# Designs tried in a protein design run: peptides against a protein of PDB entry 3WG5. Part 4

Target 1, 218 residues: chain A of PDB entry 3WG5
Amino acid sequence: LAKNIVYVAQIKGQITSYTYDQFDRYITIAEQDNAEAIIIELDTPGGRADAMMNIVQRIQQSKIPVIIYVYPPGASAASAGTYIALGSHLIAMAPGTSIGACRPILGYSQNGSIIEAPPKITNYFIAYIKSLAQESGRNATIAEEFITKDLSLTPEEALKYGVIEVVARDINELLKKSNGMKTKIPVNGRYVTLNFTNVEVRYLAPSFKDKLISYITD
Target 2, 218 residues: chain A of PDB entry 3WG5 as posed
Amino acid sequence: LAKNIVYVAQIKGQITSYTYDQFDRYITIAEQDNAEAIIIELDTPGGRADAMMNIVQRIQQSKIPVIIYVYPPGASAASAGTYIALGSHLIAMAPGTSIGACRPILGYSQNGSIIEAPPAITNYFIAYIKSLAQESGRNATIAEEFITKDLSLTPEEALKYGVIEVVARDINELLKKSNGMKTKIPVNGRYVTLNFTNVEVRYLAPSFKDKLISYITD

## One batch from the design tools (peptide; aimed at target 1 C102 I121, target 1 (a further copy) I121)

Design b1_p8_7_s2 (made by RFdiffusion4, then SolubleMPNN; from b1_p8_7, 5 letters changed)
Fold by OpenDDE base, seed 3:
Structure b1_p8_7_s2 (fold): chain B 218 residues (1-218), chain C 218 residues (1-218), chain A 8 residues (1-8)
Amino acid sequence: as target 1 above (218 residues)
Amino acid sequence: as target 1 above (218 residues)
Amino acid sequence: GVELEVLS
């Protein structure tokens, strides 16, 4: 019997292998406790493609729903964050946040200019992001434009265009609005209807290691 | 690297706990060999609800696509078979087969008449079959009518109404038509595009135990 | 620009 528990954890900063470890740890805790869901408050400018893909895979392997919540106001799920969101069971955004800007890059030149990815790589990620959108029943056209046009959206636009599922000011509103929604991707092979009736919210804190790594990457 | 192998196995007769064992064994073999897919040639008049639900779960847990193929001509995926089909990654039917007739029963009276299930049970299975249809992007209205009207469909009707994905005369045509199709439910959390280009077809034989049980149940 | 570092 799933406990009426919802976990909330924060992930902030660049997407790296350490970020994967954070996702894995948080989701594992929630799985072990048979939580109704875990909400990840995400604020990221992007990061590594490999880590991002691993995170997406970890989310898809989750035994409980993983909700990506772009939070707080002023935060973004940019680049890698968008991919992660599109790979999740539900996307929510707070007002004043953004999502998108997914054009892959190879890095920065010595002068600080972006080194663009070759067409082959860009096309790979177009296919990948479209697959995430399609698999989750989200707007694949806009997903493509996150790359091709480097498009970024407000939460209201993202909701309107079917990129995300919820606009919510806080955790309580998120739980209220998402209650009864079906996950956009399956949980253990099945699409799950979220039940947030009379749930206990438990916040997970970063480990000491998480704090240290966050400090080093900032 | 997935081997370009497609397994084909036959399951015939009543759906029981032994049928679950057959599904499990066949799928496990295909998983271990990293097959592109397994095709189950299904011919069943129905069976037990518990076994059926377990089979659906086993299919949904599969690491490779499980294709239900109502075969040969004259066969049916009746009752429990319909649920199993709706729980699978792809449904194909041969011409001259049927699908549907899902009204739950409590059993047979001494005079051989059907003992109807009470409304509570019927409604449970309505909800269940609709969930399978919706989760697989298939026609939930027709799925409901498989119960409420005890509806049965031809393969042409089933295709037309969006209950199934393929009408095929044989394995070769099935592979040809399904090549490039996306699974209707995820495989290991992801919707998979089937690749049946230059595949080797391997037939799995029933075990001695399978043969014996089939003999006892027939 | 948001860096999706494609480690090639």
Scores: peptide ipSAE 0.061, ipTM 0.285, DockQ to the pose 0.110
OpenDDE base, seeds 1, 2, 4, 5: peptide ipSAE 0.164, 0.132, 0.086, 0.137; ipTM 0.644, 0.653, 0.592, 0.651; seeds 1, 2, 4, 5 fail the geometry check

Design b1_p8_7_s3 (made by RFdiffusion4, then SolubleMPNN; from b1_p8_7, 6 letters changed)
Fold by OpenDDE base, seed 5:
Structure b1_p8_7_s3 (fold): chain B 218 residues (1-218), chain C 218 residues (1-218), chain A 8 residues (1-8)
Amino acid sequence: as target 1 above (218 residues)
Amino acid sequence: as target 1 above (218 residues)
Amino acid sequence: GIELEVIS
């Protein structure tokens, strides 16, 4: 039986238009090889709403399952990262990571204080995040509270409340636990059952541009 | 008579948090030297609303006049650049530049099409841009149309409609034409009459970090 | 929070 390929790539830092380019590149490589899936190891404090929405759309247009894996321990899928996760085919978290804190902000004042978004914007993103949760069969009430209460969850809480699908310490455990799971959103119009029984794991390195951008945004 | 100092600095590319850092650095240098003014040569296609709002606030908190100069010919103060200009103490444009196109967008779709902002966001920025125009005694109707009609203006049109204060081909002409003008917003609570009768022009170079960021965002 | 980069 020909070994199925699973790609693993890392995306770290703020979500920007450059992060979209990373997602697009990684997913495209995996699509071209007809991979069983791509796992994105995500660690982000948040970022741009536009880039976030484009990333979500790119994931939803993927010809292969896209798994968001909040990794390593200490990482977060904060703010934009939560939306991206909720828009993906499967969410996993490593122990010691976090997800949530999705309150829209207009940014930070000169003193570093948060400039709150007007209620209308907040309500827009409430509707959006709830839609992502509902479409993926995840907890829409908690998704809303990621905004209204600026809620953050541990992996165990997120799993318990039906926000995520897997808690895993590493790629091997992730593959083991997610084997046989259905994608939470369709791939090419079909819900796919993941098959990780005989896989080759291939790590994608960031491009030179990716490294440079990451260095500057850190 | 001790020569007054006028600083000139360039800001080019997308408006980001790094652009805020550039504004802050440039204005701080000019403040420390008790400059008569700082001229920012601006060329931007737009950028982040948060960074834009912070930049506007930083300009409004300046201890010295901040002049936005859309320069060189071919440059634009598009989108976020228009807000920044409207938030400044004086706006100048070189012939062959443009200002406007301020419609808020949530970004670009995968196909490069614009994702429109919901009406509530659009209305927020209409109120904001109108406020900037009103506070600076500039044309609030045109400011609104920069959004509602995605209007772009030439320097001559912008001057005619009371959006900007000066059309100038270079720094020397700008200094000459703006000499004796009052700032359109206060400096430390007072409207200042610009005095460029005996000035030393000092050019600020971008930092290494500024150059690197500009290179990546181009 | 999600920075609403409202790209204007």
Scores: peptide ipSAE 0.169, ipTM 0.650, DockQ to the pose 0.863; fails the geometry check
OpenDDE base, seeds 1, 2, 3, 4: peptide ipSAE 0.131, 0.166, 0.086, 0.064; ipTM 0.643, 0.656, 0.559, 0.327; seeds 1, 2, 3, 4 fail the geometry check

Design b1_p8_7_s4 (made by RFdiffusion4, then SolubleMPNN; from b1_p8_7, 4 letters changed)
Fold by OpenDDE base, seed 2:
Structure b1_p8_7_s4 (fold): chain B 218 residues (1-218), chain C 218 residues (1-218), chain A 8 residues (1-8)
Amino acid sequence: as target 1 above (218 residues)
Amino acid sequence: as target 1 above (218 residues)
Amino acid sequence: GVELPVLS
């Protein structure tokens, strides 16, 4: 039986293969304890497409709901973070956060200039982001515009446009607002109704390796 | 005036943004000392396309010749490593090494399966790798086959087909064989004739950060 | 294989 437990973990920084490891570790812990859900506090400027796609897949394969919470104020779900959010069971944002800016790039030149992706790559990610939005019942038009216009949205706009499900100031407000909501994608083939009544909140700390990676990537 | 100095540095492991930093640091040191050249002993299974492209650009912008040496025996210039080599001023390989296998992928699934790149991405990298080969006067047909056939070559084959310039067992043999060769691409707008007569070989060690990154990525 | 581009 599902425990009345909700896990909270933070993922911050660039999306890399190491970020995938963090997602996997956190979700696995929550799965093992039959948590009601895990909330990932996400703050990312973006990162690698491959890692992003793996993270999306990992979330989709989760045995429990994965809630992406763009937090704290000032945080972003930029670029890869938007895809991850759109691939998740529920998206929440704190006031003062942003989501979007999803134009794929080949990288940065030595002078910091963006190396543009060829149209073929851009079109691939347009199709991909639209599929994520459609599968989750979110706004596919806006999802496309995250690429084509490099659009960024406020939480209020994102909620209004049907990109996200919740605006919340903190975990307590998030739990309150999301209680009784259905996941936007299935968990084990079923849309789950979130039950956050009398839940214990357990915070997962980054591993030593996670801290070390963060130190190196800073 | 150019010093009679040749730098040797090792780059091992996956190609990432950190690998770019290594390339940049090593080349910069050699540039500052007006070295005759820097030899990068390369052993890589591949890595990130963005980092690879940045490394290629960094090599092309070098004020001194950058020689990619696939070393030691058993090493590879696989995938990203092949692109880097093709973007360099001279390619050498040790016996028992390999080059090629350049098919782009979107990543690896959780089960380790390859996520195939869409044709559009594949075609982009075909054009890119062919351009590197053509610009360096190397075999563009084979370069394409590194992708289309996921071809891997021995040093002897690579030399025969005009992919590389030198087969050498060690640094001394490499210096001997490459002495008097012209770079395959310009250095500061000119094809440079390598002069390894009475050179001092200076080995560059990885930084503490480099060692730490290697430890984390292992 | 060559791992694909960065999403900015």
Scores: peptide ipSAE 0.046, ipTM 0.539, DockQ to the pose 0.875
OpenDDE base, seeds 1, 3, 4, 5: peptide ipSAE 0.039, 0.033, 0.037, 0.038; ipTM 0.561, 0.268, 0.304, 0.570; seeds 1, 3, 4, 5 fail the geometry check

Design b1_p8_8 (made by RFdiffusion4)
Pose (drawn by RFdiffusion4):
Structure b1_p8_8 (pose): chain A 218 residues (1-218), chain B 218 residues (1-218), chain P 8 residues (1-8)
Amino acid sequence: as target 2 above (218 residues)
Amino acid sequence: as target 2 above (218 residues)
Amino acid sequence: SITPISIA
């Protein structure tokens, strides 16, 4: 009961309704165990707007800070993952990862051709991504360009431009650098200082169902 | 005189990429065997827009008539399934089935809440559903109300209002009543008269991949 | 319902 606990979970692949269930399951475990924070290792090339908006909402309502960590090297928080990141308490990127490219699309034709959205829906997701950035004090100008210019950024660029808070190789370095940082959004109405000194790290294994479903969608 | 081959397939659940694959697989089989028609027993609560549009497109390119049959009793062709029906060569409904209810939403939230669709998406789908109805000679005024009023219809109401062509209890009654009917959209440029005199019915089983995906869904 | 948008 007198411990400092950080949960680490993994989320890989397309953001879907099942991805929401994962976020909710992992975050719920951390909340019920009074964790200082939960670190989500995120690698997503794309996903659905509805599951992305539900995840952002679940993070906003989280009773503990949610740290989105674009990991491992070569991972991306592209498309839906970018919104999830902008909608969270802190963003960390591992070296060689990517963030951005968030243009909303109606989806993919028989060809694999891109089915664009009506111009106004592009404006809707611009307003939504600007809102997430402003609510978290992040660079909304660059965030808008994730859509309008299909802008993508490396870790160092994302840090310079004020989109993320940490560049870290691993969980330990993430804890060291983010220790003492305020969350970019509140936890239950209050902006919180992260206390990662003398912390117990607990890894949450993805379930059989997680790995299987992810593999199938792949 | 001649022996006419009719294929029958079952398509159930949410409309997704795997559903497009089912439509493509079953239709290709019927085309290669020079079938008179393929009948799809459709039961769907809704699904994804891109897959629905890909299915409508696959049906438009079909070299043989595709008859959408809302079957069994209790089934529905709601939301995305309505567009598939309106985009097909002939629509049949079994007693106690439903069609319509197509108001687009961005999706469902955590607590029963619904994420609203911006007006542009709504107007986009109004134009699209009116277009499918106009191209097939079905009631465009009523088709719009599937969206603007979330209108849903019984089989008897759907026939009366000119949205569908046949009300049938089974495959036997469907072939009997639809024999001699012209298709509502062309097959390769010409509107085909359906010949169901001297008919061999062939049932297509769902593949291993079909069954697995749906068991996981159940 | 139809869910029309994906993020690219």

Design b1_p8_8_s1 (made by RFdiffusion4, then SolubleMPNN; from b1_p8_8, 4 letters changed)
Fold by OpenDDE base, seed 5:
Structure b1_p8_8_s1 (fold): chain B 218 residues (1-218), chain C 218 residues (1-218), chain A 8 residues (1-8)
Amino acid sequence: as target 1 above (218 residues)
Amino acid sequence: as target 1 above (218 residues)
Amino acid sequence: GITPIRLG
């Protein structure tokens, strides 16, 4: 039986419309090759929620499992990154990474002040993030607190509280630990059991456009 | 000559009005004891800009040097944390930490969308963060790009580009490397040369209130 | 580093 391919791609930096394009491209490549899964090594300080929602929707529409892996050590799935993770088929984190801090803000004032989002906006995102957690069988209370308390968690905490599924130091450990796990959301309407026995790992490099956008947004 | 005391305190989590209270308390204790400096081990995913500006102002009003140390490995001085760092007398980072990603946002839409800050707000924060960088003799161009590109930097990059002053693995290495450095902003109207020869390190624990707030906001 | 840009 032909080796099951697992794609690995990196998404780093702000979540923007260009990040959506990156997700879309990466997932599409993996779908076309009928990969067992795609692992997205995510390191984001957050970004646009419109882009975030589109990314979540793209993940949910994926024909293959999308694993969000907060990597490398020092990386984070902050703010929008947390939503994306919670919207994915499986979440993993490397030791020394973080997840959370999802409070919506209107922006910064002239004096550097964050303009608080109106309660209606905050409440909307509370409902949204809770929905993502509930749909994926993850801790919806903690998901809410990512906003209300602007909570950030270590991998150990996130695992303990049922926010994520795997703590792994590298791709090999991730594959080992996630082998046999069911996706936390459906793939084509079915919860898929991951099969990482005898897989080929293929790395997807960012496109020139991805590099340029990252450079512009970096 | 009595040992010069260096206080070390931790600030973790969201930047809020409660975080201001933590900064104020910690700095006040260190001021009262005529400490050589206070080191704030900072790990923040960001927070409120009003609180951020107040913290910056409190640091600028400090009677002793305030060193922001992004610590431990895996920590970040993200968003508001970057402003705070740029407003401090000295910035250090541990390997595997990050700084930057300062783009102001209006918040998250009902669908998880970040509502972009109006250009006026973004431009205000550009001016503000550049001012902090310029006043502290740090890279104002990179400071601007923390917003315009939502740039995040490693300690090595931040040091190379003149955003921070020290990369250190721990407090001992920080003290060693920063000994003899001048503060990047004045203390009582004077640039102070740090003297970490024969210092006593004292750790300040969070108050019960700090713990409670961290727990509520965590 | 984790610079949280909060999504609006």
Scores: peptide ipSAE 0.076, ipTM 0.390, DockQ to the pose 0.262; fails the geometry check
OpenDDE base, seeds 1, 2, 3, 4: peptide ipSAE 0.066, 0.049, 0.072, 0.041; ipTM 0.449, 0.354, 0.343, 0.392; seeds 1, 2, 3, 4 fail the geometry check

Design b1_p8_8_s2 (made by RFdiffusion4, then SolubleMPNN; from b1_p8_8, 4 letters changed)
Fold by OpenDDE base, seed 1:
Structure b1_p8_8_s2 (fold): chain B 218 residues (1-218), chain C 218 residues (1-218), chain A 8 residues (1-8)
Amino acid sequence: as target 1 above (218 residues)
Amino acid sequence: as target 1 above (218 residues)
Amino acid sequence: GITPIRVG
């Protein structure tokens, strides 16, 4: 019996328009193969809000479940990464990772100081992140605090507070724990129960372009 | 050749938890028949925010395009109705209808005066309505003004400003004008081009329960 | 132009 396929890909670095292309490519490949899911290993300090919103939209438009996995240990889903996670079908985190710190900024000054966003923009993103949390049945209060308090959480805290669904050390543990879980948002209009019985894990590599851009942006 | 089916149903009155059930029932019926779309004739002064958000979510989870049609002349998509419309796959309005007036309130005092929402809540809904507009490629600036200015628009204004997609006098004109249009949000992860060639229009009637609740809430 | 808001 042909094994169900689960794709795994990595997205690392700043969230940019190019990161959208990576998400789009990876998800599209997995969609084409009618994969059970794609797991995106995410490690990001954040990035552009527009790119982030486009990525969230792309995830929500996915024909298959998209699992955001903050991995490996030492990685973070900071800022834009948190929004992306909250917009996904399932969030997992590895031990030693973090999530949060979502305060929007206009950018950095010449001296490297943060240029604060005006309250109007901050409030927009508060509402946006809360909507993502609410839609996915995740903790909207904490989601707000990711901005208002620039809060960061450990995997254990995030799980405890209902921000994420799984803490897993590796892909195998993730598959084991998430097997039978329902997606937190719909896939093709339906909440999907993940079936990770007898699956083949297929890894997607970054394209040459992905590597080059990562090198330039890192 | 079996004609493509388009369902038409009416939702009238205050947006409540029961209104969610109506939306769910109507959309489910149309989904079961693999309809080309469902057109919801909407006439509402508003209602509960929670119910509204659930309805928006239900629409976004629909397996078929959901067209919100502010109808008949004299009807409105006020308050919650605007959010619902902005969360849908296509918005149409009949001449003599209105859309807008989206300022969130906590409720009404004993003397009938509006209890204003705190800025935090107002900002949440500003962000929420803007997100709906942005996601659907509609005018987010006007969406914001629906709250900040408690703005209401005519169909002609709403069309001009890119809030809605169609002005139509009746179902026939709506089908004619919307034929070939792309949904403003995805259906099952894809933007759908509406095909209203050689369609059968099937009307859904309110259930006895729908009638009873409408009578109680009206 | 919508100033690209960086989510920090």
Scores: peptide ipSAE 0.077, ipTM 0.328, DockQ to the pose 0.228
OpenDDE base, seeds 2, 3, 4, 5: peptide ipSAE 0.079, 0.099, 0.112, 0.058; ipTM 0.358, 0.357, 0.385, 0.516; seeds 2, 3, 4 fail the geometry check

Design b1_p8_8_s3 (made by RFdiffusion4, then SolubleMPNN; from b1_p8_8, 5 letters changed)
Fold by OpenDDE base, seed 1:
Structure b1_p8_8_s3 (fold): chain B 218 residues (1-218), chain C 218 residues (1-218), chain A 8 residues (1-8)
Amino acid sequence: as target 1 above (218 residues)
Amino acid sequence: as target 1 above (218 residues)
Amino acid sequence: GIEPIRLG
């Protein structure tokens, strides 16, 4: 029987192979408890594409709904964060956050300038992000523009354009608004209607390793 | 408890919206019986991209493993069929079959000539097919060449290059060779080890509607 | 191999 438990965890900073480990750990804990969902408070400027793709895959392999919540105010789901969000079961954003800016780059030059990705790579990610949007019933045109125009949106714009599902100021409002919503992608092959009636919220703390890596990457 | 039942069904002809209905029906029946897997004997020259994408999604949402079996000898998983195969839990091919030729087209002109897809669409499908290959641990380079070079492979080549998992002459050999293999993508968020020990094979017949549409589209 | 592409 599903427990009326919702887990909340935070992922902040650059998306790396370690970030995958964080996602995996958090989701696994919530899965083991047969939680109604896990809410990941996401604040990222971006990161590695490979790590991002692995994270998306991990989310889509989740036994429970994974809600990406761009939080707190001032946070962003930039670049890799947008892909992760678009690959998730539900996207929420807090007021004062942003999503987008998904143009792939090869890296940074010694002078800090962006090394642009070749067209083939850019096109790959255009197709990839559009696929995520289409699979989740989100706006694929905007998803493309996240790359081609390096577009960024406010929560209100993202909601309006059908990129995200919820704007919420806090966890309580998120739970309230998300209650009764169907996941935008399947959980275990089924679209799940979220049931947040009388739920217990459990917060997952970062591990020591999580803190250490965050410290090193910050 | 999973029944030691494997369903086998045939999908032949062009991939259309109706083909989605066939996939959905067949997979649903097998799901309802909690089958070990369903084997879809696929023979297609291609079809509509939208239908293909929906089918891929339906397969990936399956509660049970979906094995695409390019069968019988002389059959092909051409164009849309390749995408479907690459999106499935396991690909098998019979000797004398082919896979590939995935270059997107806009359609056929009045004179029967192919109308080429614009680069943007081609690039979209390159990324899409590569994503399918990568997610399933199959050869993404070859997947790209299915489009860029309109490449087609024999079963032996496809196996060699890591595009498919099994070459089998019939259902019995397929079951024997597939037994103990892990699905190339998750089932309900988990990679499943196929167990075909002492299985009952149940064949699904095309519905009257299936036959009618096949007749109309042929 | 997928070259380590950075997103953003």
Scores: peptide ipSAE 0.145, ipTM 0.364, DockQ to the pose 0.237
OpenDDE base, seeds 2, 3, 4, 5: peptide ipSAE 0.050, 0.031, 0.105, 0.159; ipTM 0.320, 0.366, 0.336, 0.555; seeds 3, 4, 5 fail the geometry check

## One batch from the design tools (peptide; aimed at target 1 R48 Y83 A101)

Design b1_p9_1 (made by RFdiffusion4)
Pose (drawn by RFdiffusion4):
Structure b1_p9_1 (pose): chain A 218 residues (1-218), chain B 218 residues (1-218), chain P 9 residues (1-9)
Amino acid sequence: as target 2 above (218 residues)
Amino acid sequence: as target 2 above (218 residues)
Amino acid sequence: AVLIPVLGA
């Protein structure tokens, strides 16, 4: 009961209804165990708007900080993952990862051709991504360009431009650098200072169902 | 005189990419065997827009008539399934089935809440559903109300209002009543008159991949 | 690209 606990979970692949269930399951475990924070290792090339908005909402309502960590090297928080990142308490990127490219689309034709959205829906997701950035004090100008210019950024660029808070190689370095940082959004109405000294790290293994469903969608 | 071959397939559940694959697989089989028609027993609560549009497109390119049959009793062709029906060569409904209810939403939230669709998406789908109805000679005024009023119809109501062509209890009654009917959309440029005199019915089993994905869904 | 699944109510 007198411990400092950080949960680490993994989320890979298309953001779908099932991805929401994962976020909710992992975050719920950390909440019930009074964790200082949960670190989500995120690697997503794309996903659905509805599951992305539900995840952002679940993060906003989280009783503990949610740290989105674009990891491992070569991972991306592209498309839906970018909103999830902008909607969270802190963003960290591992070297060689990517963030951005969030243009909303109606989806994919028989060809694999891109089915664009009506111009106004693009404006809707611009307003939504600007809102997430402003609510978290992040660079909304760049966030808008994730859509309008299909802008993508490396870790160092994302840090310079004020989109993320940490560049870290691993969990330990992430804890060291983010220790003492205020969360970019509140936890239950208060902005919180992260205490990662003398912390117990607990890894949450993805379930059989997680790995299988992810593989199938792949 | 001649032996006419009719294929029958079942398509159930949410409309997704796998559903497009089912439509493409079943239709390709019927085309290669020079079938008079393929009948799809459809039961769907809804699904994704891109897959629905890809299915409508696949049906438009079909070299044989595609008859959408809302079956069994209790089934529905709601939301995305309504567009598939309106985009097909002939629509049949079994007693006690439903069609309509197509108001688009961005999706469902955590607590029963619904994420509203911006007006542009709503107007986009009004134009699209009116277009499918106009191209097939079905009631565009009522089709709009599937969206603007979330209108849902019984089979008897759907026939009366000119949205569908046939009300049938089974495959036997469907072939009997639809024999001699012209298709509502062309097959390769011409509107085909359906010949169901001297008919061999062939049932297509769902594949291993079909069964697995649906068991996981159940 | 963010997919808009566009579902029905």

